# Peptides against a protein of PDB entry 2C5K: the designs that were tried, part 29

Target 1, 91 residues: chain A of PDB entry 2C5K
Amino acid sequence: EDPFQQVVKDTKEQLNRINNYITRHNTAGDDDQEEEIQDILKDVEETIVDLDRSIIVMKRDENEDVSGREAQVKNIKQQLDALKLRFDRRI

## One batch from the design tools (peptide; made by RFdiffusion4, then SolubleMPNN)

Design b2_p15_2_s3 (from b2_p15_2, 8 letters changed)
Fold by OpenDDE base, seed 2:
Structure b2_p15_2_s3 (fold): chain B 91 residues (1-91), chain A 15 residues (1-15)
Amino acid sequence: as target 1 above (91 residues)
Amino acid sequence: SERHKESFKKSEIFK
């Protein structure tokens, strides 16, 4: 059981859920669901910060090879950025 | 530390 990998998995699943919502709702709305998604995106952004911090700790405290984990976080950041673009570009 | 508090929202809009 690796908590880091679990957080990565959960984060990617959350982003995928939002992506599916955007696919079904390709026009921007002014409703509670749109605001909730914006809140979730902020939560994901904060989670990514936590993941980065955990990697810093792994380098300093555990002296672990974190290259793979850094690549995973980079991928999540790219996924988030792409999703933000889709979300914001809707008319 | 790999501890993390879950903060993701579960919403019916994603089901």
Scores: peptide ipSAE 0.051, ipTM 0.672, DockQ to the pose 0.385
Fold by OpenDDE base, seed 1:
Structure b2_p15_2_s3 (fold): chain B 91 residues (1-91), chain A 15 residues (1-15)
Amino acid sequence: as target 1 above (91 residues)
Amino acid sequence: SERHKESFKKSEIFK
């Protein structure tokens, strides 16, 4: 059991679900569902902050090689940025 | 967040 990997997996799943929603809703709306997506994106941003903090602690306290985990967080950040752009650019 | 997970499970937008 690795809670870091579980959080990474859950976060990527959330982003994929939002991506699928945007595909089904390519025109921006002004309803409760659109606001929920914005809230989830903010939750993902906060989760990424927590993941970064955990990596800092692992480096400091355990002197662990965290290159793989840093790459995973970088990938999630890239996925989030692309999704935010896609979400915001809808007409 | 567990609260967030519950929201995902209940939300129709992710089905």
Scores: peptide ipSAE 0.044, ipTM 0.674, DockQ to the pose 0.474
Fold by OpenDDE base, seed 4:
Structure b2_p15_2_s3 (fold): chain B 91 residues (1-91), chain A 15 residues (1-15)
Amino acid sequence: as target 1 above (91 residues)
Amino acid sequence: SERHKESFKKSEIFK
């Protein structure tokens, strides 16, 4: 059981769901779904902040090698940034 | 803070 990995997994799955939504909705709508996507993206941003904070704690308090976890968070950040760009570019 | 780790544990439990 690894709560960190579970959060990472859930976050990536959420981003994938949004990506699939954008694929199916290449034109930006004005409905509740679009607003929900925006809210989810904001939640993902906050989750990433929490993941970073947890890594800081692990480095400081537990002296763990967090290189792998840092790489995972970096990957999620990149995925989020790409998705946000894709979402915002829709007409 | 350590509360972040606990938050993750909580999230895993409730899912």
Scores: peptide ipSAE 0.034, ipTM 0.640, DockQ to the pose 0.086
Fold by OpenDDE base, seed 3:
Structure b2_p15_2_s3 (fold): chain B 91 residues (1-91), chain A 15 residues (1-15)
Amino acid sequence: as target 1 above (91 residues)
Amino acid sequence: SERHKESFKKSEIFK
């Protein structure tokens, strides 16, 4: 089992769960769930930072081909940005 | 999961 791939998989799953929540709750509220979503989004953001740092280390110290992993992280960043936009624009 | 995230942070690919 590759720990990097497991983190990528878990992160994508978290983002999908948030996407489904926003779909079911298209109006912003002052609920505990809304604050939890904010916390999860911050956790995902921090996870992406860690993934980027690991890629930098692999590219520099291990001389490993990281193109595939960079593409995976790019996709996660795009999903995160899209969800932040959907979450914030709700009225 | 948090366990997998912690495993990643402690693994050789992160260090």
Scores: peptide ipSAE 0.035, ipTM 0.654, DockQ to the pose 0.058

Design b2_p15_2_s4 (from b2_p15_2, 7 letters changed)
Fold by OpenDDE base, seed 4:
Structure b2_p15_2_s4 (fold): chain B 91 residues (1-91), chain A 15 residues (1-15)
Amino acid sequence: as target 1 above (91 residues)
Amino acid sequence: SERHKKSHEKSKIFD
């Protein structure tokens, strides 16, 4: 089991859950849930930072080809950014 | 929970 891949998977699943929530809640009206989503988005941001750090360490210490992992993190960042925009655009 | 599992896996990244 690769913990990096598991974190990537979990992160994408969380983003998908939030995306589904936004789809069902196009109006920001549930303050408790909205705050929770904000917290999750922040957690995802921190997770991405950790993933980036792990890649840096991997490049430095293991001299492993990390191109695939970098691409995965980039994809998650793009997904996060798109989701943030969608979340913030709601009225 | 998924969050707890995620936290656990994150810890493993830096083992």
Scores: peptide ipSAE 0.036, ipTM 0.670, DockQ to the pose 0.071
Fold by OpenDDE base, seed 3:
Structure b2_p15_2_s4 (fold): chain B 91 residues (1-91), chain A 15 residues (1-15)
Amino acid sequence: as target 1 above (91 residues)
Amino acid sequence: SERHKKSHEKSKIFD
């Protein structure tokens, strides 16, 4: 099993869960859930950094599919950015 | 847990 793909999958699932939470809670709260979401978003950001680092290492092996993995990370970054905007936009 | 599994998989990315 490819650990890179598993991390990508898990990260996308986390972002989707947060997105669904925001949909159900479109008004910013002042509870533990809001702080937990901020923590998860930070964890995702750090995970993306690790994924980028792994791609840099993989680029040294020209036999690996780097373009596909770069596209996956790009998609996660876009998803994260969109989610951050939704989270911060709430009043 | 999800976090535990994720942490484990992350560590294996560089193996």
Scores: peptide ipSAE 0.035, ipTM 0.666, DockQ to the pose 0.070
Fold by OpenDDE base, seed 1:
Structure b2_p15_2_s4 (fold): chain B 91 residues (1-91), chain A 15 residues (1-15)
Amino acid sequence: as target 1 above (91 residues)
Amino acid sequence: SERHKKSHEKSKIFD
């Protein structure tokens, strides 16, 4: 049982689902579903902050090599940024 | 498929 990896997995899955939604809705809308996507993106952003904080704590308290976890968080950040760009560029 | 709990209302966008 690894809570960190579970959060990473769930976050990546959520981003993938949003990406699929954008594919099905390639034109920007102005309804409740679009607002919900914005809220989910904010939730993911906050989750990333929590993941970063957890890495800081692990590095401080356990003095472990956190390079692997840092790489995972970096990947999620890149996915989020790309998704935000894709979402905002819709006309 | 995994089941997840959220503090927010369940999304109608995803399965």
Scores: peptide ipSAE 0.035, ipTM 0.641, DockQ to the pose 0.228
Fold by OpenDDE base, seed 2:
Structure b2_p15_2_s4 (fold): chain B 91 residues (1-91), chain A 15 residues (1-15)
Amino acid sequence: as target 1 above (91 residues)
Amino acid sequence: SERHKKSHEKSKIFD
Protein backbone atom coordinates (compact mmCIF):
# COMPACT_ATOMS: atom_id res chain seq x y z
CA GLU B 1 0.00 0.00 0.00
CA ASP B 2 1.26 3.43 -0.99
CA PRO B 3 -0.54 6.17 0.94
CA PHE B 4 0.44 8.78 -1.64
CA GLN B 5 -1.14 6.81 -4.44
CA GLN B 6 -4.25 6.21 -2.38
CA VAL B 7 -4.67 9.93 -1.78
CA VAL B 8 -4.16 10.62 -5.47
CA LYS B 9 -6.74 8.01 -6.38
CA ASP B 10 -9.28 9.28 -3.87
CA THR B 11 -8.81 12.86 -5.03
CA LYS B 12 -9.34 11.97 -8.66
CA GLU B 13 -12.45 10.02 -7.76
CA GLN B 14 -13.84 13.01 -5.88
CA LEU B 15 -13.25 15.24 -8.86
CA ASN B 16 -14.88 12.73 -11.18
CA ARG B 17 -17.95 12.61 -8.97
CA ILE B 18 -18.23 16.37 -9.00
CA ASN B 19 -17.79 16.36 -12.75
CA ASN B 20 -20.67 13.92 -13.03
CA TYR B 21 -22.81 16.14 -10.83
CA ILE B 22 -22.11 19.15 -13.03
CA THR B 23 -23.06 17.13 -16.07
CA ARG B 24 -26.41 16.34 -14.47
CA HIS B 25 -26.83 19.90 -13.23
CA ASN B 26 -25.64 22.17 -16.01
CA THR B 27 -27.61 25.09 -14.60
CA ALA B 28 -26.20 26.60 -11.45
CA GLY B 29 -28.39 26.26 -8.40
CA ASP B 30 -28.48 28.00 -5.07
CA ASP B 31 -28.89 25.01 -2.82
CA ASP B 32 -27.02 22.97 -0.27
CA GLN B 33 -25.57 20.67 -2.92
CA GLU B 34 -23.86 23.54 -4.71
CA GLU B 35 -22.36 24.74 -1.46
CA GLU B 36 -21.16 21.25 -0.59
CA ILE B 37 -19.44 20.94 -3.95
CA GLN B 38 -17.67 24.21 -3.33
CA ASP B 39 -16.51 22.88 0.03
CA ILE B 40 -15.25 19.66 -1.54
CA LEU B 41 -13.33 21.65 -4.12
CA LYS B 42 -11.63 23.52 -1.28
CA ASP B 43 -10.79 20.22 0.38
CA VAL B 44 -9.24 19.03 -2.86
CA GLU B 45 -7.15 22.19 -3.03
CA GLU B 46 -5.86 21.56 0.47
CA THR B 47 -5.13 17.94 -0.40
CA ILE B 48 -3.08 19.06 -3.39
CA VAL B 49 -1.06 21.33 -1.12
CA ASP B 50 -0.37 18.38 1.15
CA LEU B 51 0.65 16.22 -1.79
CA ASP B 52 3.08 18.90 -2.97
CA ARG B 53 4.54 19.16 0.51
CA SER B 54 4.99 15.42 0.69
CA ILE B 55 6.93 15.50 -2.57
CA ILE B 56 9.21 18.19 -1.19
CA VAL B 57 9.88 16.02 1.85
CA MET B 58 10.59 13.00 -0.33
CA LYS B 59 13.10 14.97 -2.37
CA ARG B 60 14.82 16.15 0.78
CA ASP B 61 14.76 13.11 3.01
CA GLU B 62 14.56 10.07 0.76
CA ASN B 63 16.40 11.14 -2.39
CA GLU B 64 13.80 9.36 -4.49
CA ASP B 65 12.84 10.07 -8.07
CA VAL B 66 9.63 12.02 -7.62
CA SER B 67 9.03 12.93 -11.25
CA GLY B 68 6.19 10.46 -11.53
CA ARG B 69 4.49 11.81 -8.43
CA GLU B 70 4.95 15.36 -9.64
CA ALA B 71 3.26 14.42 -12.89
CA GLN B 72 0.36 12.90 -10.98
CA VAL B 73 -0.14 16.03 -8.90
CA LYS B 74 0.07 18.16 -12.03
CA ASN B 75 -2.66 16.05 -13.58
CA ILE B 76 -4.88 16.50 -10.53
CA LYS B 77 -4.33 20.25 -10.62
CA GLN B 78 -5.34 20.34 -14.26
CA GLN B 79 -8.42 18.28 -13.52
CA LEU B 80 -9.34 20.60 -10.66
CA ASP B 81 -8.88 23.71 -12.79
CA ALA B 82 -11.02 22.30 -15.57
CA LEU B 83 -13.72 21.36 -13.09
CA LYS B 84 -13.69 24.79 -11.48
CA LEU B 85 -14.16 26.33 -14.88
CA ARG B 86 -17.15 24.11 -15.62
CA PHE B 87 -18.62 24.78 -12.20
CA ASP B 88 -18.24 28.56 -12.37
CA ARG B 89 -19.41 29.00 -15.97
CA ARG B 90 -22.84 27.53 -15.37
CA ILE B 91 -25.76 29.90 -15.82
CA SER A 1 -16.39 3.68 -6.20
CA GLU A 2 -15.22 4.66 -2.75
CA ARG A 3 -17.22 6.89 -0.48
CA HIS A 4 -15.62 10.04 0.83
CA LYS A 5 -16.11 12.10 3.95
CA LYS A 6 -15.74 15.83 4.44
CA SER A 7 -15.02 17.29 7.86
CA HIS A 8 -16.11 14.05 9.52
CA GLU A 9 -19.36 14.13 7.57
CA LYS A 10 -20.25 11.84 4.73
CA SER A 11 -21.00 13.76 1.57
CA LYS A 12 -24.67 13.88 0.67
CA ILE A 13 -23.77 14.21 -2.99
CA PHE A 14 -21.62 11.12 -3.33
CA ASP A 15 -23.08 8.20 -1.40
Scores: peptide ipSAE 0.050, ipTM 0.655, DockQ to the pose 0.291; fails the geometry check

Design b2_p15_3_s1 (from b2_p15_3, 6 letters changed)
Fold by OpenDDE base, seed 3:
Structure b2_p15_3_s1 (fold): chain B 91 residues (1-91), chain A 15 residues (1-15)
Amino acid sequence: as target 1 above (91 residues)
Amino acid sequence: MVELKPLKPMDPSLD
């Protein structure tokens, strides 16, 4: 088991699910659902911070090649940013 | 040490 990879996987899955929801709901939906999406996006932001911190610690303390993990986090950040843009553009 | 936790399950209403 790799907690880092599990978190990455779960994060991407959540973002994909929200993206699918936004695709089906091009206008703002139920207030509770919109709030839930916002909460998830915020949780993803905090998760990314933790992922970055874990990479920093690993690089510092273990001197391991973290390029792969850095690329994964970068990908998640890009996915998050794109999703935020779609979310905010809805009327 | 950084503790990593998976995200909570998405609300089924969003599926």
Scores: peptide ipSAE 0.243, ipTM 0.821, DockQ to the pose 0.679
Fold by OpenDDE base, seed 4:
Structure b2_p15_3_s1 (fold): chain B 91 residues (1-91), chain A 15 residues (1-15)
Amino acid sequence: as target 1 above (91 residues)
Amino acid sequence: MVELKPLKPMDPSLD
């Protein structure tokens, strides 16, 4: 499997799992779990940076069409932003 | 070249 697609898939799956957790836990509870979620969200942000960098390399050095990959990263960013909003709005 | 790494497994306590 394409490493890029594997990372995209894993990232979306983790965001989905966190979203499901937030759905089940509309209020902040266990501090350790809340901290873990925050850590995952930060890891996702760093992963997105790496995904963007890989696209830059493909576009510049490998001369490949990156439109599809750019759309995938954009989708992940939107998913992350929506999830961060849900996470931060919980009481 | 940028090397990509998959995310670490999520803590099972969050499932």
Scores: peptide ipSAE 0.242, ipTM 0.822, DockQ to the pose 0.729
Fold by OpenDDE base, seed 2:
Structure b2_p15_3_s1 (fold): chain B 91 residues (1-91), chain A 15 residues (1-15)
Amino acid sequence: as target 1 above (91 residues)
Amino acid sequence: MVELKPLKPMDPSLD
């Protein structure tokens, strides 16, 4: 397992954990918990930027086929967007 | 190569 796959795996795992939390807490909970969720979502956004950059470098400098990795990043972006929507819709 | 790192561990209160 390479570092890219490890980061992808960890990112998806955290998004799943947050999604499970939101499922159990359909309304905003403790301020500290809500703030941490917001911080994690922001960190995921930054991680996605780094993943995209790594793909660009692999494509340019290493001349590797990046189609599979691009699909993985796209999937994470979709998962993040769906989670942000659920998070924001809570009353 | 771009340096990649995993996300920081979640607070256990969110589990």
Scores: peptide ipSAE 0.244, ipTM 0.822, DockQ to the pose 0.772
Fold by OpenDDE base, seed 5:
Structure b2_p15_3_s1 (fold): chain B 91 residues (1-91), chain A 15 residues (1-15)
Amino acid sequence: as target 1 above (91 residues)
Amino acid sequence: MVELKPLKPMDPSLD
């Protein structure tokens, strides 16, 4: 499988898991779990940076059509942003 | 080439 697609898939899965957790825990609870979520969100942000960089290289050096990959990363960014809002707005 | 790595496994306590 394409490493890019694998990373995208894994990233979305983790975001979905966190989203499910927040759904089940609409109020902030255990500090350790809240911190773990925060750490994962930071890791996702770093992963998105790497994904963007890979697209830049692919577009520049390989001159490939990156529109599909750009759309995927955009989707992940939107998912992350929405999740961050949900996470931060919990009482 | 940019190296991509998967995220660390999520803490099972969050499942």
Scores: peptide ipSAE 0.242, ipTM 0.822, DockQ to the pose 0.753

Design b2_p15_3_s2 (from b2_p15_3, 7 letters changed)
Fold by OpenDDE base, seed 2:
Structure b2_p15_3_s2 (fold): chain B 91 residues (1-91), chain A 15 residues (1-15)
Amino acid sequence: as target 1 above (91 residues)
Amino acid sequence: MVELKPLKPMNPSLD
């Protein structure tokens, strides 16, 4: 397993954990917990930027086929967007 | 190559 796949795996795992938390807590809970979720979502956004950059470098400098990795990043972006929507809709 | 790192561990209170 390469570093790219490890980061993808860990990112999806954290998004799933947050999604499970939101499912159990349909309304905003403790302020500290809500703030931590917001921080994690922001960190995921930064991680996605780094993943995209790594793909650009692999495509340019290493001349590798990156279609599979691009699909993985797209999937993470969709997962993040859906989770952010659920998070923001809670009352 | 771009340096990649995994996300920091979640607080167990969110599990």
Scores: peptide ipSAE 0.244, ipTM 0.824, DockQ to the pose 0.771
Fold by OpenDDE base, seed 4:
Structure b2_p15_3_s2 (fold): chain B 91 residues (1-91), chain A 15 residues (1-15)
Amino acid sequence: as target 1 above (91 residues)
Amino acid sequence: MVELKPLKPMNPSLD
């Protein structure tokens, strides 16, 4: 499997899992779990940076069409932003 | 070249 697609898939799966957790836990509870979620969200942000960098390399050095990959990263960013909003609005 | 790494497994306590 394409490493890029593997990372994209894993990232979306983790965001989905966190979203499901937030759905089941509409209020902040266990501090350790809340901290873990925050850590995962930060890891996702760093992963997105790496995904963007890989696209830059493909575009510049490998001369490949990156439109599809750019759309995938954009989708992940939107998913992350929506999830961060849900996470931060919980009481 | 940028090497990509998959995210570490999510803590099972969040499932």
Scores: peptide ipSAE 0.243, ipTM 0.823, DockQ to the pose 0.729
Fold by OpenDDE base, seed 5:
Structure b2_p15_3_s2 (fold): chain B 91 residues (1-91), chain A 15 residues (1-15)
Amino acid sequence: as target 1 above (91 residues)
Amino acid sequence: MVELKPLKPMNPSLD
């Protein structure tokens, strides 16, 4: 499988898991779990940076059509942003 | 070439 697609898939899965957790825990609970969620969100942000960089290289050096990959990363960014809002707005 | 790596496994306590 394409490493890019694998990373995208894994990233979305983790975001979905966190989203499900927040759904089940609409109020902030255990501090350790909340901190871990925050750590994962930071890891996702770093992963998105790497994904963007890979697209830049692919577009520049390989001159490939990256529109599909750009759309995927955009979707992940939107998912992350929405999740961050949910996470931060919990009482 | 940019190296991509998957995220660390999520803690099962969050499942």
Scores: peptide ipSAE 0.244, ipTM 0.824, DockQ to the pose 0.739
Fold by OpenDDE base, seed 1:
Structure b2_p15_3_s2 (fold): chain B 91 residues (1-91), chain A 15 residues (1-15)
Amino acid sequence: as target 1 above (91 residues)
Amino acid sequence: MVELKPLKPMNPSLD
């Protein structure tokens, strides 16, 4: 119903799925799998940019309290950074 | 207004 919350939910779900995959595959997979993971991570990065922009617009144009949404985006950024670290450290 | 788009469904091979 809320597009912001839907995007947040979907983003976190995909990050969790990738994290679970990396847990099961502590070494790099085949080229197609590794490329797909990289593509998803890049899409997440772009999604975070859009989420931040939406918060800026909401804060400016609607004058609403955005602290909750900012916290959600911060959490996603931290989750992404942790996942990227795990992904890159695999042998 | 910023239009938000959910991510595409993840490839089932990564599940």
Scores: peptide ipSAE 0.245, ipTM 0.825, DockQ to the pose 0.709

Design b2_p15_3_s3 (from b2_p15_3, 7 letters changed)
Fold by OpenDDE base, seed 1:
Structure b2_p15_3_s3 (fold): chain B 91 residues (1-91), chain A 15 residues (1-15)
Amino acid sequence: as target 1 above (91 residues)
Amino acid sequence: MVELKPLKPMPESLY
């Protein structure tokens, strides 16, 4: 399997897990859990940076088409932004 | 407590 695709898959799975948790827990109440979620979201942000960097390297290769990978990263960024909004809006 | 698997780091070979 392509390492890029594996990272994308793992990232989306993590975001989906957090989204499901937030859906079940629309109110904040456990500081430990809130901190854990924040840490994961920061890890996701760093992962996105790495994904972008890999695409930049691929763009330097004349034989590579990065359109699909750029779309995947864009989707992850949108998913992250939506999740952060939901996370922050909880009471 | 929510247990989530760690994010897999991107291999350096992709850089």
Scores: peptide ipSAE 0.159, ipTM 0.728, DockQ to the pose 0.055
Fold by OpenDDE base, seed 3:
Structure b2_p15_3_s3 (fold): chain B 91 residues (1-91), chain A 15 residues (1-15)
Amino acid sequence: as target 1 above (91 residues)
Amino acid sequence: MVELKPLKPMPESLY
């Protein structure tokens, strides 16, 4: 499988899992759980940076159509932003 | 070159 697609898939899966967790836990959990969620979200953020960089390189060096990949990353960014908002709003 | 890595496995405590 394409490493790009594998990373996208894995990222989406983890975001979905965290979203499900937050749905079940409308109030903040214990500090360890909250820290773990924050760590995962930070890892996703870094992964998105790498995905964007890969697209830039692909577009620049290979002159390939990257519209599909750009759309995928955009979707992940939106998902992350929404999740971060939900995460932060919990009391 | 950009190296892509899958995320760490999500801990079971968050399932």
Scores: peptide ipSAE 0.287, ipTM 0.844, DockQ to the pose 0.668
Fold by OpenDDE base, seed 5:
Structure b2_p15_3_s3 (fold): chain B 91 residues (1-91), chain A 15 residues (1-15)
Amino acid sequence: as target 1 above (91 residues)
Amino acid sequence: MVELKPLKPMPESLY
């Protein structure tokens, strides 16, 4: 497993865990937990930026599977956006 | 070159 796939897998695992947490906690938790979730979401955003940058570089190499990686990043972005919506809508 | 790093482990308090 290359570094790209490892980061993708790690990112999806974080998003899945947060999704499960929000499902169990339909209202905002304590300030520390809410801050930690926000920090993780911020880190995911930065990770996505890095993943996109790596894909741009890979486009210079015809032997790399850019299309597949772009689809993976797109999926992560969609999951992140959905989680942000759920996170922000909690009262 | 772009260097990728995994995210930090999720705190157990959020498990």
Scores: peptide ipSAE 0.285, ipTM 0.842, DockQ to the pose 0.668
Fold by OpenDDE base, seed 2:
Structure b2_p15_3_s3 (fold): chain B 91 residues (1-91), chain A 15 residues (1-15)
Amino acid sequence: as target 1 above (91 residues)
Amino acid sequence: MVELKPLKPMPESLY
C-alpha cells in the first residue's frame, strides 16, 4: 500500500476513536486520559504537516497530480478542527 | 522524499 494512504487511513481512524471517546465522555474525565487525547491531537497536527510536505515534494520533484491527496489532507484538517472544538467545549 | 510514519497506537483506555 501507498505509505501516504496508510498514514491518512491511520490518522482518520485515530481521530474517529477519539471522537467516539468524547461522545461517551461529554465532560472532562480522568486527567491522564485528557492529557493523552491532547498528546494525540498534537501528534496528528505534526502528521498533517508531514503529509503536506510530502505533497509539496511530490508536486515539485515527481510532477504528479496531487489534487486527490490535497483533498484527503483537507478532510483530515477539517476532522481535526471539529474534534478539537468538541474537546475544548467539554467542562 | 519525506518520510511518513503512522501515529502511535492509542491506549485501550480510550477505546
Scores: peptide ipSAE 0.285, ipTM 0.842, DockQ to the pose 0.733

Design b2_p15_3_s4 (from b2_p15_3, 7 letters changed)
Fold by OpenDDE base, seed 2:
Structure b2_p15_3_s4 (fold): chain B 91 residues (1-91), chain A 15 residues (1-15)
Amino acid sequence: as target 1 above (91 residues)
Amino acid sequence: MVELKPLKPMPESLL
């Protein structure tokens, strides 16, 4: 399996799990759980940066068509932004 | 080449 695709898949799965948690918990949980969610979201942000960098390198050094990978990263960014909004709106 | 790694496993408390 392509390492890029594996990371993309894992990232989306984690975002989905957090989204499911937020759906079940419309109010903020205990401080430990909220901190854990925040930490995961931070890790996702860092992963997205690495995915973008890998695309830049592939486009430049390997001269490969990266359009599909760019679309995948864009989708993850949108999913992350939507999740952050849901997370922050909880009362 | 950029090193990619999967995310850390989610805590069981969030499952």
Scores: peptide ipSAE 0.273, ipTM 0.831, DockQ to the pose 0.685
Fold by OpenDDE base, seed 5:
Structure b2_p15_3_s4 (fold): chain B 91 residues (1-91), chain A 15 residues (1-15)
Amino acid sequence: as target 1 above (91 residues)
Amino acid sequence: MVELKPLKPMPESLL
């Protein structure tokens, strides 16, 4: 499988799992788990930067159609932003 | 070349 698609898949799966966790745990109670979620979200942010960079290089150096990959990264960013908002506003 | 790295496995405590 394409390494890009593997990373995208892994990222989406983790965001979905965190979202499910927040749904089951609507109140913050375990500091260790909350910190772990924050760490994962930070890792996702860094991963998105790398995904964007890979698209830039692919477009510039390989002159390949990147529209599909750009759409995938856009979707991940939207999921991340929505999850951050939900996480930050959770009491 | 940009190297992509998969995310670390989600901890079992969050499953």
Scores: peptide ipSAE 0.276, ipTM 0.833, DockQ to the pose 0.713
Fold by OpenDDE base, seed 4:
Structure b2_p15_3_s4 (fold): chain B 91 residues (1-91), chain A 15 residues (1-15)
Amino acid sequence: as target 1 above (91 residues)
Amino acid sequence: MVELKPLKPMPESLL
């Protein structure tokens, strides 16, 4: 399997899991859980950076059509942003 | 080449 697609898949799955957690826990409470979510979100952010870098390299070095991958990363960024907003709005 | 790694597993406590 394409490592890019695997990372995309894993990233989306983790974001979905966190989203489900936030849905079940609409108020912040347990500091340990909140910190863990923050850590995961940070890891996702770093992963997105790596995905973007990979696209840049493919476009530069391989001259491949990266439009599909760019769309995937854009989608993940939107998902992350929406999730972060939900996370931060919890009281 | 850029190294891509999957995310670490989500803790069970968040499932």
Scores: peptide ipSAE 0.277, ipTM 0.833, DockQ to the pose 0.706
Fold by OpenDDE base, seed 1:
Structure b2_p15_3_s4 (fold): chain B 91 residues (1-91), chain A 15 residues (1-15)
Amino acid sequence: as target 1 above (91 residues)
Amino acid sequence: MVELKPLKPMPESLL
C-alpha cells in the first residue's frame, strides 16, 4: 500500500472514532478531553494540507491523473467540517 | 517528494 492511501485510511479512521465519541457525549467533556479532541482535529487539518501538497507535486512531477486522490481528500475535508460542526454545537 | 506521515494513535481515553 502506498503512503498516500495509508494516510487517507488512518485519517478517516481517526475522524470516525472522534465522531463516535461525540455521538456518545453530546455535552462538552472536561477541559482535558476537549483539548485532546481539538488537538486531534488540528493534526487532521495539517495532514490534509500535506495530502493536498502531495497531489500538487504528483500532478507536476509525475504527470499522472490525480482525480481519484483529489476526490478522496475532498471527502476527508467534508468529514472534518461536519465533525467540527458537531463538536462546536454541543451544549 | 512530499513526506507523508500517519496520524498519531488516538488516546484511549477518547475511545
Scores: peptide ipSAE 0.276, ipTM 0.832, DockQ to the pose 0.678

Design b2_p15_4_s1 (from b2_p15_4, 6 letters changed)
Fold by OpenDDE base, seed 1:
Structure b2_p15_4_s1 (fold): chain B 91 residues (1-91), chain A 15 residues (1-15)
Amino acid sequence: as target 1 above (91 residues)
Amino acid sequence: SEKTEKNKSKLSKFD
């Protein structure tokens, strides 16, 4: 499997896990899990930076089609933003 | 994090 696709897959799965947690915990807590989620969200942000950088490198190759990969990264960013909103709006 | 470093390693082939 392509390493880019594997990272995309892992990232989306991680966001889905957090989304499911928020569904089960609709009120903001002050436990270790809340801190862990914040850490994971930061990890996702760093991963997105790495994905973007990889696309920049691929664009240097005349034979590389990056449109699909750019769309995938855009989708992950949108998923992250939506998740952050859900996480922060909890009371 | 460990996971981030793993991802960086996977993407290193594009550097």
Scores: peptide ipSAE 0.057, ipTM 0.689, DockQ to the pose 0.077
Fold by OpenDDE base, seed 4:
Structure b2_p15_4_s1 (fold): chain B 91 residues (1-91), chain A 15 residues (1-15)
Amino acid sequence: as target 1 above (91 residues)
Amino acid sequence: SEKTEKNKSKLSKFD
């Protein structure tokens, strides 16, 4: 299995889990779970950096068409941004 | 986190 695709898959699943949590908890709380969500969002940001770096390396070393991978990372970034907005808008 | 470290490990071949 392609480790890049596995990381993409895991990241998208994490974002979906958080999105579902926000749906069930539309009012912002101040508990351990809220802090955990914030930590996971930071982890996703770090993962995106790693994915971008991997694409740079593939362009440089493997000379492959990475357009598909770039599109996947772009999609994850958009998901993250939308999720952050949703998370922060909660009252 | 452990999740982040796991992902970094999976991407180690791109380092």
Scores: peptide ipSAE 0.056, ipTM 0.687, DockQ to the pose 0.079
Fold by OpenDDE base, seed 5:
Structure b2_p15_4_s1 (fold): chain B 91 residues (1-91), chain A 15 residues (1-15)
Amino acid sequence: as target 1 above (91 residues)
Amino acid sequence: SEKTEKNKSKLSKFD
């Protein structure tokens, strides 16, 4: 078990769940679910920071190639940005 | 949040 990969997997699943929610709720609401989505998005942002920090630490280890992990984090950031755009454009 | 804490705990192995 790789804890980095587990966090990546969990994060992508969270974003996917939100994406599905937005698909079902194309109009911005003012309820507890909308607030929860905002909280999850914030959590994802913080998680990305933690993932980046872990990569920085691993880069200091000469025996660890982090290129794949950096690509994974980049992908998550792109997914997050796309999701934020969808979320914010709802009227 | 609670979820973030869980993730941080998982990532602590790399510190």
Scores: peptide ipSAE 0.058, ipTM 0.690, DockQ to the pose 0.096
Fold by OpenDDE base, seed 3:
Structure b2_p15_4_s1 (fold): chain B 91 residues (1-91), chain A 15 residues (1-15)
Amino acid sequence: as target 1 above (91 residues)
Amino acid sequence: SEKTEKNKSKLSKFD
């Protein structure tokens, strides 16, 4: 069990769920679900910060090759940014 | 959220 990988997996799955919602709801609404999505996106942002912190600690204390983990976090950031764009541009 | 709290717990060793 690798806690880092588990958090990465959970984060990507959450973003995928939001992406699927946006696909089904391609117009901006004013309901509880829209607010919930905004909250989840903020949670993902905080999770990414925690993932970055973990990589910093691994570099410093474990002296491990973290290139693979950095690539994973980069991918999540790109996925988040793309999703934010889709969410915010809805009419 | 509870999910966020769960993730924080999983990553606590890296604080």
Scores: peptide ipSAE 0.054, ipTM 0.688, DockQ to the pose 0.062

